# Peptides against a protein of PDB entry 4Y8H: the designs that were tried, part 58

Target 1, 222 residues: chain A of PDB entry 4Y8H
Amino acid sequence: TTIVGVKFNNGVVIAADTRSTQGPIVADKNCAKLHRISPKIWCAGAGTAADTEAVTQLIGSNIELHSLYTSREPRVVSALQMLKQHLFKYQGHIGAYLIVAGVDPTGSHLFSIHAHGSTDVGYYLSLGSGSLAAMAVLESHWKQDLTKEEAIKLASDAIQAGIWNDLGSGSNVDVCVMEIGKDAEYLRNYLTPNVREEKQKSYKFPRGTTAVLKESIVNICD

## One batch from the design tools (peptide; made by RFdiffusion4, then SolubleMPNN)

Design b2_p20_6_s4 (from b2_p20_6, 10 letters changed)
Fold by OpenDDE base, seed 1:
Structure b2_p20_6_s4 (fold): chain B 222 residues (1-222), chain A 20 residues (1-20)
Amino acid sequence: as target 1 above (222 residues)
Amino acid sequence: MSPREIAERSAAAMAARAAA
């Protein structure tokens, strides 16, 4: 997996690759690694795919209930706190490594969470097996006061570095843009750089292409 | 367990072990 987050002047973008693996096997070529915690709070997941999905759904449900009980819009720091306390309780046995990002009434936020419940903050972050490939692009091209378009490009270029150089990463780039004062924009398959060419020939022949040379009926139950 | 239940549990266990 390659997952990234990048802050820009008026919000935050997260991006992910779309390869799922089982050891050396590609299990899914186009899985979704961007999860919605709330309408304006999204998470990118690396590690165990089932754990990243399950933990983000659980915290998403609890954030919705918390929002209703408090009569307040969900905050990224509330999701961060719930996620880290849950992961810490399970002592790293829940294999979720997360980039949590969003917009709320306090502004735009970008955090990372590790499976043991540690958390980091930054203007740009990467996680997963492709994180070093992504970070090489981020460190080379990140600047203060990025525009939305520059941040989407930087995030997508960083994911592509994972796609091309990390065995655990591949296929497509998914993006989610969370801008202050707007709805979250989920861009599924924002880039599809690995579309396979059409097969040059069909391997399906008409029925009857193989001639029947001999037929025999044998009764095997006396 | 039926062969189907074994296959479904194996598929679920494989899906749970899917990493990226």
Scores: peptide ipSAE 0.026, ipTM 0.367, DockQ to the pose 0.025; fails the geometry check
Fold by OpenDDE base, seed 2:
Structure b2_p20_6_s4 (fold): chain B 222 residues (1-222), chain A 20 residues (1-20)
Amino acid sequence: as target 1 above (222 residues)
Amino acid sequence: MSPREIAERSAAAMAARAAA
């Protein structure tokens, strides 16, 4: 997996690859690794796919209840705190590594969470087996005060570095853009650089392609 | 999704961005 987050001047973008693996097997070529916690708070998941989906759904449900109870829009730091406390309780046995991002009444936010419940903050982040390939692109091309378009390009280029160089990453780029004062823009299959070309030849050979050159009957009984 | 459906969806997403 390759997942990234990048802050820009008026919001945050997250992106992910779409390969799921079971050891050496590609289990799914087009899985979704971007999860909605709330309308304006999304996360990208690495590690165990079932754990990343289940924990983000659980916290998403509790964030909705908390929002209703407090009569307030959900905050990214509330989602961060709930996720880290839940993951810490299970001592890393819930294999979820998350980049959590969003916009709320306090501004735009970008965080990471590890399975043992540690958390980091940054202007750009990468996680997963492709994180070093992604980080090489981020460190080379990140600048202060990115535009929305520059941040989407940078995040997509960083995911492509994982697609091309990490065995655990592949297929497509998914993107989610969260801009202050706008709805979240979920861009499923934003890039599809691995579309298979049409097969030039068929494996349906005509009958007789393999000629019978000789036939012999052997008696096995004297 | 088939490779064709993925390609068509990507092309539609790219076209929507070029028109905005």
Scores: peptide ipSAE 0.021, ipTM 0.430, DockQ to the pose 0.019
Fold by OpenDDE base, seed 4:
Structure b2_p20_6_s4 (fold): chain B 222 residues (1-222), chain A 20 residues (1-20)
Amino acid sequence: as target 1 above (222 residues)
Amino acid sequence: MSPREIAERSAAAMAARAAA
Protein backbone atom coordinates (compact mmCIF):
# COMPACT_ATOMS: atom_id res chain seq x y z
CA THR B 1 0.00 0.00 0.00
CA THR B 2 0.97 3.59 -0.67
CA ILE B 3 -1.08 6.32 0.99
CA VAL B 4 -0.28 10.03 1.13
CA GLY B 5 -1.66 13.30 2.39
CA VAL B 6 -0.68 16.80 1.28
CA LYS B 7 -1.88 20.15 2.63
CA PHE B 8 -2.44 23.02 0.22
CA ASN B 9 -3.28 26.72 0.67
CA ASN B 10 -7.05 26.18 1.06
CA GLY B 11 -7.39 22.52 2.09
CA VAL B 12 -5.95 19.02 2.07
CA VAL B 13 -5.65 16.15 -0.41
CA ILE B 14 -5.25 12.45 0.36
CA ALA B 15 -4.43 9.76 -2.17
CA ALA B 16 -3.95 5.99 -2.30
CA ASP B 17 -3.02 3.16 -4.62
CA THR B 18 -5.61 0.45 -5.39
CA ARG B 19 -3.71 -2.87 -4.92
CA SER B 20 -4.71 -5.32 -2.22
CA THR B 21 -2.35 -8.22 -1.49
CA GLN B 22 -2.42 -11.51 0.40
CA GLY B 23 1.24 -12.36 0.76
CA PRO B 24 2.53 -12.84 -2.81
CA ILE B 25 -1.01 -12.78 -4.27
CA VAL B 26 -2.80 -9.74 -5.70
CA ALA B 27 -6.19 -10.16 -4.05
CA ASP B 28 -7.77 -7.05 -5.61
CA LYS B 29 -6.42 -4.88 -8.43
CA ASN B 30 -8.82 -1.99 -7.72
CA CYS B 31 -9.66 -1.85 -4.00
CA ALA B 32 -10.75 1.38 -2.31
CA LYS B 33 -8.38 2.58 0.46
CA LEU B 34 -10.01 5.99 0.98
CA HIS B 35 -12.74 5.94 3.62
CA ARG B 36 -15.25 8.60 4.62
CA ILE B 37 -15.38 9.35 8.35
CA SER B 38 -17.70 12.32 7.78
CA PRO B 39 -18.68 14.37 4.68
CA LYS B 40 -15.55 16.58 5.02
CA ILE B 41 -13.24 14.17 6.91
CA TRP B 42 -11.65 11.31 4.99
CA CYS B 43 -9.08 8.69 5.84
CA ALA B 44 -6.57 6.66 3.85
CA GLY B 45 -5.83 3.20 5.28
CA ALA B 46 -2.81 0.91 5.17
CA GLY B 47 -2.31 -2.44 6.95
CA THR B 48 -5.18 -4.91 7.39
CA ALA B 49 -7.95 -3.86 4.99
CA ALA B 50 -10.75 -5.17 7.22
CA ASP B 51 -9.37 -3.29 10.25
CA THR B 52 -8.99 0.00 8.35
CA GLU B 53 -12.56 -0.24 7.04
CA ALA B 54 -14.09 -1.34 10.36
CA VAL B 55 -12.30 1.25 12.54
CA THR B 56 -13.13 4.13 10.17
CA GLN B 57 -16.80 3.08 10.03
CA LEU B 58 -16.98 2.80 13.84
CA ILE B 59 -15.38 6.20 14.40
CA GLY B 60 -17.46 7.68 11.55
CA SER B 61 -20.64 6.56 13.32
CA ASN B 62 -19.46 7.92 16.67
CA ILE B 63 -18.38 11.22 15.06
CA GLU B 64 -21.88 11.63 13.61
CA LEU B 65 -23.41 11.05 17.06
CA HIS B 66 -20.91 13.46 18.61
CA SER B 67 -21.72 16.09 15.97
CA LEU B 68 -25.45 15.77 16.70
CA TYR B 69 -24.88 15.86 20.47
CA THR B 70 -22.66 18.96 20.32
CA SER B 71 -24.67 20.69 17.54
CA ARG B 72 -21.36 21.26 15.73
CA GLU B 73 -19.73 20.13 12.52
CA PRO B 74 -17.31 17.24 13.17
CA ARG B 75 -13.67 18.17 13.71
CA VAL B 76 -10.65 16.30 12.37
CA VAL B 77 -9.00 16.42 15.82
CA SER B 78 -12.07 14.71 17.32
CA ALA B 79 -11.80 11.89 14.77
CA LEU B 80 -8.04 11.71 15.44
CA GLN B 81 -8.57 11.45 19.20
CA MET B 82 -11.30 8.80 18.90
CA LEU B 83 -9.21 6.74 16.45
CA LYS B 84 -6.04 6.90 18.56
CA GLN B 85 -7.84 5.99 21.79
CA HIS B 86 -9.53 3.04 20.09
CA LEU B 87 -6.29 1.81 18.49
CA PHE B 88 -4.33 2.28 21.73
CA LYS B 89 -6.93 0.22 23.62
CA TYR B 90 -6.13 -2.70 21.29
CA GLN B 91 -2.33 -2.30 21.65
CA GLY B 92 -1.59 -2.55 17.90
CA HIS B 93 -3.70 -5.68 17.34
CA ILE B 94 -6.00 -3.63 15.10
CA GLY B 95 -3.70 -3.39 12.11
CA ALA B 96 -4.78 0.10 10.99
CA TYR B 97 -2.27 2.69 9.81
CA LEU B 98 -4.20 5.79 8.84
CA ILE B 99 -3.76 9.18 7.23
CA VAL B 100 -6.67 11.29 8.50
CA ALA B 101 -7.45 14.54 6.76
CA GLY B 102 -10.27 17.01 6.45
CA VAL B 103 -11.73 20.45 6.72
CA ASP B 104 -13.77 21.77 9.64
CA PRO B 105 -14.73 25.18 11.11
CA THR B 106 -11.17 25.48 12.51
CA GLY B 107 -9.48 24.96 9.10
CA SER B 108 -7.75 22.17 7.18
CA HIS B 109 -5.95 19.34 8.98
CA LEU B 110 -3.66 16.42 8.13
CA PHE B 111 -2.62 13.71 10.60
CA SER B 112 -1.31 10.16 10.66
CA ILE B 113 -2.08 7.37 13.13
CA HIS B 114 -0.16 4.15 13.75
CA ALA B 115 -1.74 0.90 14.95
CA HIS B 116 -0.48 1.40 18.53
CA GLY B 117 -2.28 4.79 18.69
CA SER B 118 0.62 7.20 18.15
CA THR B 119 -0.20 10.25 16.02
CA ASP B 120 1.81 12.61 13.85
CA VAL B 121 1.13 15.95 12.17
CA GLY B 122 2.62 17.35 8.99
CA TYR B 123 2.12 19.28 5.78
CA TYR B 124 2.80 16.07 3.86
CA LEU B 125 2.69 12.45 5.07
CA SER B 126 3.07 8.94 3.64
CA LEU B 127 2.32 5.48 5.04
CA GLY B 128 2.35 1.86 3.88
CA SER B 129 4.95 -0.38 2.21
CA GLY B 130 5.35 2.24 -0.54
CA SER B 131 5.80 5.11 1.96
CA LEU B 132 9.53 5.54 1.26
CA ALA B 133 8.97 5.67 -2.50
CA ALA B 134 6.22 8.23 -1.94
CA MET B 135 8.29 10.21 0.58
CA ALA B 136 11.19 10.47 -1.88
CA VAL B 137 8.83 12.31 -4.26
CA LEU B 138 7.29 14.42 -1.47
CA GLU B 139 10.69 15.49 -0.09
CA SER B 140 11.90 16.35 -3.61
CA HIS B 141 8.90 18.37 -4.78
CA TRP B 142 6.97 19.66 -1.76
CA LYS B 143 6.98 23.41 -1.23
CA GLN B 144 5.12 25.83 1.00
CA ASP B 145 1.88 27.39 -0.27
CA LEU B 146 0.87 24.67 -2.77
CA THR B 147 -2.18 25.29 -4.93
CA LYS B 148 -4.97 22.68 -5.10
CA GLU B 149 -3.73 21.52 -8.52
CA GLU B 150 -0.09 21.32 -7.38
CA ALA B 151 -1.10 19.32 -4.29
CA ILE B 152 -3.22 16.86 -6.35
CA LYS B 153 -0.29 16.44 -8.75
CA LEU B 154 2.24 15.98 -5.93
CA ALA B 155 0.03 13.44 -4.14
CA SER B 156 -0.61 11.56 -7.41
CA ASP B 157 3.10 11.53 -8.31
CA ALA B 158 3.92 10.22 -4.83
CA ILE B 159 1.34 7.39 -5.19
CA GLN B 160 2.76 6.57 -8.63
CA ALA B 161 6.21 6.23 -7.06
CA GLY B 162 4.68 3.53 -4.84
CA ILE B 163 2.86 1.92 -7.82
CA TRP B 164 6.11 1.61 -9.81
CA ASN B 165 8.60 0.81 -7.03
CA ASP B 166 6.68 -0.99 -4.24
CA LEU B 167 5.58 -4.62 -4.71
CA GLY B 168 2.71 -4.04 -2.25
CA SER B 169 1.32 -1.12 -4.30
CA GLY B 170 -0.16 -0.98 -7.78
CA SER B 171 -2.85 -0.32 -10.38
CA ASN B 172 -4.59 3.04 -9.94
CA VAL B 173 -4.55 6.31 -8.01
CA ASP B 174 -7.55 7.31 -5.91
CA VAL B 175 -7.74 10.92 -4.67
CA CYS B 176 -9.91 12.80 -2.20
CA VAL B 177 -9.77 16.60 -2.09
CA MET B 178 -11.11 18.48 0.91
CA GLU B 179 -11.18 22.23 0.30
CA ILE B 180 -12.39 24.84 2.81
CA GLY B 181 -15.89 26.03 1.94
CA LYS B 182 -16.54 23.18 -0.54
CA ASP B 183 -17.82 19.62 -0.47
CA ALA B 184 -15.24 16.85 -0.47
CA GLU B 185 -14.33 15.68 -3.96
CA TYR B 186 -13.78 11.92 -4.11
CA LEU B 187 -11.93 11.07 -7.32
CA ARG B 188 -12.13 7.27 -7.59
CA ASN B 189 -9.57 6.05 -10.13
CA TYR B 190 -8.28 9.58 -10.79
CA LEU B 191 -5.36 7.92 -12.60
CA THR B 192 -5.49 4.51 -14.28
CA PRO B 193 -1.92 4.12 -15.62
CA ASN B 194 -2.11 0.29 -15.77
CA VAL B 195 -5.09 -0.30 -18.08
CA ARG B 196 -4.35 -3.35 -20.19
CA GLU B 197 -4.43 -2.60 -23.90
CA GLU B 198 -6.70 -4.58 -26.16
CA LYS B 199 -5.03 -7.74 -27.41
CA GLN B 200 -3.85 -7.33 -31.00
CA LYS B 201 -4.50 -11.04 -31.76
CA SER B 202 -7.52 -13.29 -31.32
CA TYR B 203 -6.98 -16.36 -29.16
CA LYS B 204 -10.14 -18.11 -30.40
CA PHE B 205 -9.22 -21.47 -31.92
CA PRO B 206 -11.59 -23.97 -33.59
CA ARG B 207 -12.42 -27.23 -31.82
CA GLY B 208 -9.79 -29.85 -32.61
CA THR B 209 -6.86 -27.37 -32.66
CA THR B 210 -5.27 -29.62 -30.03
CA ALA B 211 -4.72 -32.93 -31.82
CA VAL B 212 -5.87 -36.16 -30.19
CA LEU B 213 -2.63 -38.21 -30.09
CA LYS B 214 -4.15 -41.35 -28.53
CA GLU B 215 -7.58 -42.71 -27.68
CA SER B 216 -8.22 -45.73 -25.45
CA ILE B 217 -11.54 -47.22 -24.42
CA VAL B 218 -11.37 -49.04 -21.08
CA ASN B 219 -14.15 -51.39 -20.11
CA ILE B 220 -14.57 -50.98 -16.34
CA CYS B 221 -17.17 -53.82 -16.05
CA ASP B 222 -14.63 -56.61 -16.73
CA MET A 1 -18.37 3.03 -13.97
CA SER A 2 -17.34 0.70 -16.75
CA PRO A 3 -13.60 0.15 -17.38
CA ARG A 4 -14.06 2.38 -20.44
CA GLU A 5 -15.65 5.20 -18.43
CA ILE A 6 -12.81 4.91 -15.90
CA ALA A 7 -10.22 5.11 -18.69
CA GLU A 8 -12.00 8.10 -20.28
CA ARG A 9 -12.14 9.87 -16.91
CA SER A 10 -8.46 9.16 -16.34
CA ALA A 11 -7.59 10.41 -19.82
CA ALA A 12 -9.60 13.59 -19.21
CA ALA A 13 -7.82 14.09 -15.87
CA MET A 14 -4.44 13.55 -17.57
CA ALA A 15 -5.35 16.01 -20.35
CA ALA A 16 -6.46 18.61 -17.79
CA ARG A 17 -3.11 18.23 -16.00
CA ALA A 18 -1.19 18.49 -19.27
CA ALA A 19 -3.05 21.71 -20.10
CA ALA A 20 -2.32 23.24 -16.69
Scores: peptide ipSAE 0.014, ipTM 0.330, DockQ to the pose 0.020
Fold by OpenDDE base, seed 5:
Structure b2_p20_6_s4 (fold): chain B 222 residues (1-222), chain A 20 residues (1-20)
Amino acid sequence: as target 1 above (222 residues)
Amino acid sequence: MSPREIAERSAAAMAARAAA
């Protein structure tokens, strides 16, 4: 997995690759690793796919209840704290590594959470097996005061570094853009650089490729 | 979206980036 988050002047972008793996097997070529916690708060998940989905749904439900109870829009820091406390309680046994991002009445936010419940803050972040490939791109090209378009490009280039160089990453780039004063823009399959072309050769063997070496007829009815 | 529509959107997004 390669997941990234990048802050820009008026919001935050998160991006992910779309490969799911089971050891050496590609389980899904086009999985979704971007999860909605609330309408304007999204996360990218690395680690155990079931744990990332389940924990984000649980916190998403609790954030909705909290929002209704408080009569306030959900805050990214509330989601961060709830995720952190939940993951810490399970001492890293819930294999969720998350980049949490969003916009709320306090502004735009970008955080990371590790399975043991540690949290980081930054203007750009990467997690997953492709995180070093992504971070090499981020460290080389990140600047302050990014535009929306520059941030989407940077995030997508960082995910592509994971797609091309990390065995655990591949296929497509998904993007979610959260801009202040706008709805979240979920760009599923924003890049599809690995569309398989039509097969040039037939994999059908002609009849007779396996020769009959011997035939024997056995009567099984007395 | 069909795989073709996904590929066309990606190609359009890539072309829009190459033109910027």
Scores: peptide ipSAE 0.018, ipTM 0.410, DockQ to the pose 0.020

Design b2_p20_7_s2 (from b2_p20_7, 14 letters changed)
Fold by OpenDDE base, seed 5:
Structure b2_p20_7_s2 (fold): chain B 222 residues (1-222), chain A 20 residues (1-20)
Amino acid sequence: as target 1 above (222 residues)
Amino acid sequence: DAAAALAAELAARLARLASR
C-alpha cells in the first residue's frame, strides 16, 4: 500500500493506490483504500484491510452520534482522538495505519495514526509499504502554499512512485479532496495508468496441439 | 445461484482480510 496526505492553501488532499495483496498474491487490483469517517473527514488506510475498514466505520458511527449530541459539525481532532484511543486499547493488534484528513469549522487538518495509537501531524505524510517511495517524491517537490491542483498532482505523483516501485502497491490512484467551504470531492480512479491492453498473442491452442501418443480401451464391464 | 453468491462473498471477504 501507498497512502499519502498533502495540505494545500485551502484544504487537504489524500490519495491511495488500489492494490490489495495476500502475501505474494494480488487479491484485488482495484480496492478502495479511502474511507469516509464523515462527509468532510476522510482517511486512507494501510495494514490489515478489514481492520482499517472496521475501525473507520466504528469511529464514523460514533462521530455521527457525537455530532448529533453536540449539535456541531464533526471535527478531525475528535476522529483522531477516538481512533488513537481505540487503537491504543488494542496494543497494535488492530492492524490499522491511517492518514486522517478533513475540513471542519476550525480549518483543514492532516494527521497520521499508527496501530499502537501514536499520532503525527504534518503538511505532508505517507504510510504503507510504498511510503518511502512516496516520501522521496514528497520531500523533493513539496512546498508551502500549494494550490489545490498542485497538491492533487503532488499526491498523485507520490502514489505513482509507490505503484511503480513498491510490490505492495499498484494499479490506480484514488484521490479525495477536502476543501474549506466545499463538499468533499472523491475522485475514484483519478489515474488509471495500468489498464491492460489487448493481448497480442492467443493462448488458445488448436485441437490436436497435444498429440495422442497411445490409446488403450479397457472393458470395465464383465 | 447460491454457489455464485458464495463465491462472491468469499472473494469479498478474502479481499477484506488482505493486506494493504
Scores: peptide ipSAE 0.090, ipTM 0.490, DockQ to the pose 0.000; fails the geometry check
Fold by OpenDDE base, seed 4:
Structure b2_p20_7_s2 (fold): chain B 222 residues (1-222), chain A 20 residues (1-20)
Amino acid sequence: as target 1 above (222 residues)
Amino acid sequence: DAAAALAAELAARLARLASR
């Protein structure tokens, strides 16, 4: 997996690759790794796919209840705190590594969470097996005061570095853009750089192309 | 049915083993 987050002048973007693996096997070529916690708070998940989905759904439900109870829009720091406390309770046994991002009445936010419940803050972050490939791009091209378009490009370039260089990453780039004062833009398959070309030849052969070399009828009833 | 339950359990187990 390669997941990234990048802050820009008026919001935050997160992005992910779309490969799921089971050891050496590609289990899914186009899985979704971006999860909605609330309308304007999204996360990217690395680690165990079921754990990332389940923990984000649980906290998403609790954030909605908290929002209703407090009569306030959900805050990214509230989601962060709920996630980290939950993950810490399970001492890393919930294999969720998350980049949590969003916009709220206090501004735009970008955080990461590790499975043991530690949290980081930054203007750009990467996690997953492709994180070093992504970080090489981020460290090379990140600057202050990014535009939305520059941040989307930077995030997508960082995910592509994972797609091309990390065995655990592949296929497509998903993006979610959270801009202050706007609805979140979920861009499923924003880039599809691995579309298989049409096969130049037909592999349909007539019946009988494989010769029958021997036939035997065995009576199994006496 | 039992087959659907087994399929769902298998799918859940496979989903847990899937890494991202």
Scores: peptide ipSAE 0.085, ipTM 0.476, DockQ to the pose 0.000; fails the geometry check
Fold by OpenDDE base, seed 2:
Structure b2_p20_7_s2 (fold): chain B 222 residues (1-222), chain A 20 residues (1-20)
Amino acid sequence: as target 1 above (222 residues)
Amino acid sequence: DAAAALAAELAARLARLASR
């Protein structure tokens, strides 16, 4: 997996690859690794696929209840705190590694969470087996005051570095853009750089391609 | 169908063990 987050001047972008693996097997070529916690708070998940989906759904449900109870829009720091406390309680046995991002009444936010419940903050982040490939691109091209378009490009270039160089990453780039004062823009398959070309040949050979070298008719009825 | 149930269980086990 390769997941990234990048802050820009008026919001935050997250991106992910779409390969799911089981050891040496590609289990899914086009899985969704971006999860909605709330309308304006999204996360990218690495690690155990079931754990990333289940924990984000659980916290998403609890964030909705908390929002109703407090009569307030959901905050990214509330989601962060709920996720980290849940993961810490399970001592890393819930294999979820998350980049959590969003916009709320306090601004735009970008965080990471590890399975043991530690959290980091940054202007750009990467996680997963492709994180070093992604970080090489981020460290080379990140600057302050990125535009929305520059941040989407940087995030997608960083995911592509994972697609091309990490065995655990592949297929497509998914993007989610969260801009202040706008709805979240989920761009499923924003890039599809691994579309298979048309097969040049068929395994349907003409009749007679295999020669009959010998025929024997055995009468089994007297 | 036992084959469909086994395929669904295998698919569910495979989905749980899938790393992203």
Scores: peptide ipSAE 0.096, ipTM 0.492, DockQ to the pose 0.000; fails the geometry check
Fold by OpenDDE base, seed 1:
Structure b2_p20_7_s2 (fold): chain B 222 residues (1-222), chain A 20 residues (1-20)
Amino acid sequence: as target 1 above (222 residues)
Amino acid sequence: DAAAALAAELAARLARLASR
């Protein structure tokens, strides 16, 4: 997996690759690694796919209930706190490594969470097996005051570095853009750089291509 | 104990089965 987050002048972008693996096997070529916690709070997940999905759904449900109870829009720091306390309680046995990002009434936020419940902050972050490949791109091209378009490009270039150089990463780039004052823009398969060429020939022959040379009917019931 | 080690290994193997 390669997941990244990049802050820009008016929001935050997260991106992910779309390969799922089971050891050396590609289990899914086009899985979704971007999860919605709330309408304007999204996360990217690395580690155990089931754990990343389950923990983000659980916290997403609790954030919705908390929002209704408090009559407040969900905050990224509330999701961060709920996630880290849950993961810490399970002492790293829930194999979720998350980049959590969003916009709320307090602004735009970008955090990372590790399976043992530690958290980091940054203007750009990467996690997963492709994180070093992604970070090489981020460290080379990140600057202050990125535009939305520059941040999407930087995030997608960082994911592509994982796709091309990490065995655990591959296929497509998914992007989610969270801009202040706008709805979240989920760009499923924003880039599809690994589309296989059309097969040169079909191996489907017309019915009847194999001639019947002889037929015999034998009764096998007495 | 051997049971705890086996459970930990099984959990680690199960965790690897759905690695992203």
Scores: peptide ipSAE 0.061, ipTM 0.444, DockQ to the pose 0.000; fails the geometry check

Design b2_p20_8_s1 (from b2_p20_8, 10 letters changed)
Fold by OpenDDE base, seed 5:
Structure b2_p20_8_s1 (fold): chain B 222 residues (1-222), chain A 20 residues (1-20)
Amino acid sequence: as target 1 above (222 residues)
Amino acid sequence: SPEEEARAALLAELEKALAA
């Protein structure tokens, strides 16, 4: 797995590869590793996909209820805190670590959470088995005040580095862009370097609207 | 470095946000 996050001047982008592996075998070449917590808060999961999805759904449900009750847009830090507490509590049983990112009334945010509960913050982050290769790209090309387009490119290039240099990473690149004042944009299969012209899917979520993302196939990815 | 300073600032903001 390779997951990355990159902040830009007016938001944050996260990206992930789409390879799912079972041991040395590529079980799924198009596994989705980006998960929605709320319309404007997303996470990229590394580790056990089932654990990542379960945690995301739990936190997402709680945040949604809270948001509806308070009539306030969810905060990334709230999601972070809930995720951190949950992962810490079950650190021995949950094999998930996450990049959590989003936009809220306080701005754009990018965090990471490890299974044992530690957190980090930065303008760019990388996790997963391909994270070293990805980080090399990020360290080399990140600059202050990136544009949206530059950030998407940087994130995707970083994922591609992971794909090319890690057996546990591969296939396609998914991207989610969260820009202040705009709808979140989930770009499924933004890049398909190893697969012929796969149709790109983009999903946009209006601010303040609980969107449902239904896919025809629920992929169980590791 | 400027980058280290920026990181430190982000960490401080995070800590403040988590404490609130």
Scores: peptide ipSAE 0.041, ipTM 0.665, DockQ to the pose 0.028
Fold by OpenDDE base, seed 4:
Structure b2_p20_8_s1 (fold): chain B 222 residues (1-222), chain A 20 residues (1-20)
Amino acid sequence: as target 1 above (222 residues)
Amino acid sequence: SPEEEARAALLAELEKALAA
């Protein structure tokens, strides 16, 4: 797995590879690792796919309920805190690590959470088995005041570095862009390097989720 | 470095937010 996050001048982008492995075997070449917590708060998950999905769904539901009760847009830090508490509570039982990102009334945010519940913050982050290769790209090319387009490119390049250098990472690149004042833009299969056209999968939201997002599915092989 | 300072500021803000 390779997951990354990059802040830009007016928001944040997260990206992930789409490979799922079972030991030495590629079980799924196009699994989704980006998950919506709320319309403007997304996470990239790594570890066990089942664990990341379960955690993000639970927190997403709770955040939505909280937002409804308070009549306020959810805060990224609130999602972070809930995720952290949950992961800490189940330390050693949940093998998940996350990049959490989004925009809220206080601005754009980018965080990471480790399986034991520790958190980090930065302008760019990478996690997963391909994170070293990804980080090399990020460290080499990150600069302050990135544009949206530059951030998307940087994130996708970092993921690709992970794909090329890690057997556990591949095959496509998913991207989610969260810009202040705009709907989140989920770009499924933003890049499909060396992959034959696979059946496009859309992200499915939990039942009852109120979604405000723009989805784009891009097949470069078309 | 400016980057290190910026990171430190972000960490401080995060810690404050998590402590609230």
Scores: peptide ipSAE 0.029, ipTM 0.669, DockQ to the pose 0.027
Fold by OpenDDE base, seed 1:
Structure b2_p20_8_s1 (fold): chain B 222 residues (1-222), chain A 20 residues (1-20)
Amino acid sequence: as target 1 above (222 residues)
Amino acid sequence: SPEEEARAALLAELEKALAA
């Protein structure tokens, strides 16, 4: 799995690959790893797919109820706190780590949560088995005051780096854009590199990183 | 570094939000 988040000048983008693996096999080529907690709060899940989905659905339901009762738009930090508490409470039993992002009346936010409940914050984040490759791209190309388009490109490029460099990552790229003052934009299969010959984009990698020139996914059952 | 400062600011905002 490779998941990333990138803040831009007026919002936040999260992205994920779509490969699901069961041991040495690819179980699903188009698994959705982006989950909606609320209309404007989304997360990217990594680890055990079932665990991440179950947790995010639970928190999403609670946030929705809370929002309805209080007549307030949900806040990203509220979702973060609930997720953090839940993951901490069940430490060792839930193999989930998340990037949580969104927009609310206080602005745009990007957080990460590890399986044991620890949290981090940043302008860009990467998690998963392909996170190192993704982070190399992010660190090389992130700048302040990114535009929406630049952030989408950066996030998708980072995911692609993860796809190319990690056996546990692959297939397509999903993106969710959360811009202040707008509806969230879920871009399912924003990139389908296995379907479309996408030329390798130029990336600057830190010293010691080996570039992957080509990756293909072959269905061995056909 | 500007990046470290920015991160520190974000952490401060997070802590404030979590404390509220």
Scores: peptide ipSAE 0.038, ipTM 0.684, DockQ to the pose 0.024
Fold by OpenDDE base, seed 2:
Structure b2_p20_8_s1 (fold): chain B 222 residues (1-222), chain A 20 residues (1-20)
Amino acid sequence: as target 1 above (222 residues)
Amino acid sequence: SPEEEARAALLAELEKALAA
């Protein structure tokens, strides 16, 4: 499981691997998925699918009610606070961690929440079993004043690194872009163009050829 | 590092927002 967030010059991007979105979701299987809290506030949830979805729906409903009551656009920090309180209250019962991101009248925001209720903030974040591999990519390539396209690519590359670390193969990436002054853009099954599909060139070996996987030359000094 | 300073500033803003 790998989830990431990346801030760019005019907003924030979050991304997650799609391992849990392919086929029948086993309820007890660890998954990463993007969830909408409000139109401009999204989270990348990791852990049990049921827990992340339930939490997101609950907070989404509360945020909507709060927005209606205050006649204000919802704030990312409000969502963060509600999520933090909820996760802390159910500590030990909810095996979830989240990256929360969005845009509001105060700007763009990127936060993370651990199951025990701790929070973090940054220009880039990664969580999950592949988070170290993802973070290596983020630390190597993150820069100030990223464009939207650069941020999407960076987030996707980071997720792919995490997927490769966990599974030894590539997978699809979901991306959500939240740009100031625009509607959120949810990109399903995003593929980075420069992922050289290591097309396993199915070398159609001519009939009678054996694929040589490894060749070692040992100089035997006589 | 500039990145660490920027992170510290963001953390301070977060803490302020959560305390409010």
Scores: peptide ipSAE 0.052, ipTM 0.701, DockQ to the pose 0.023

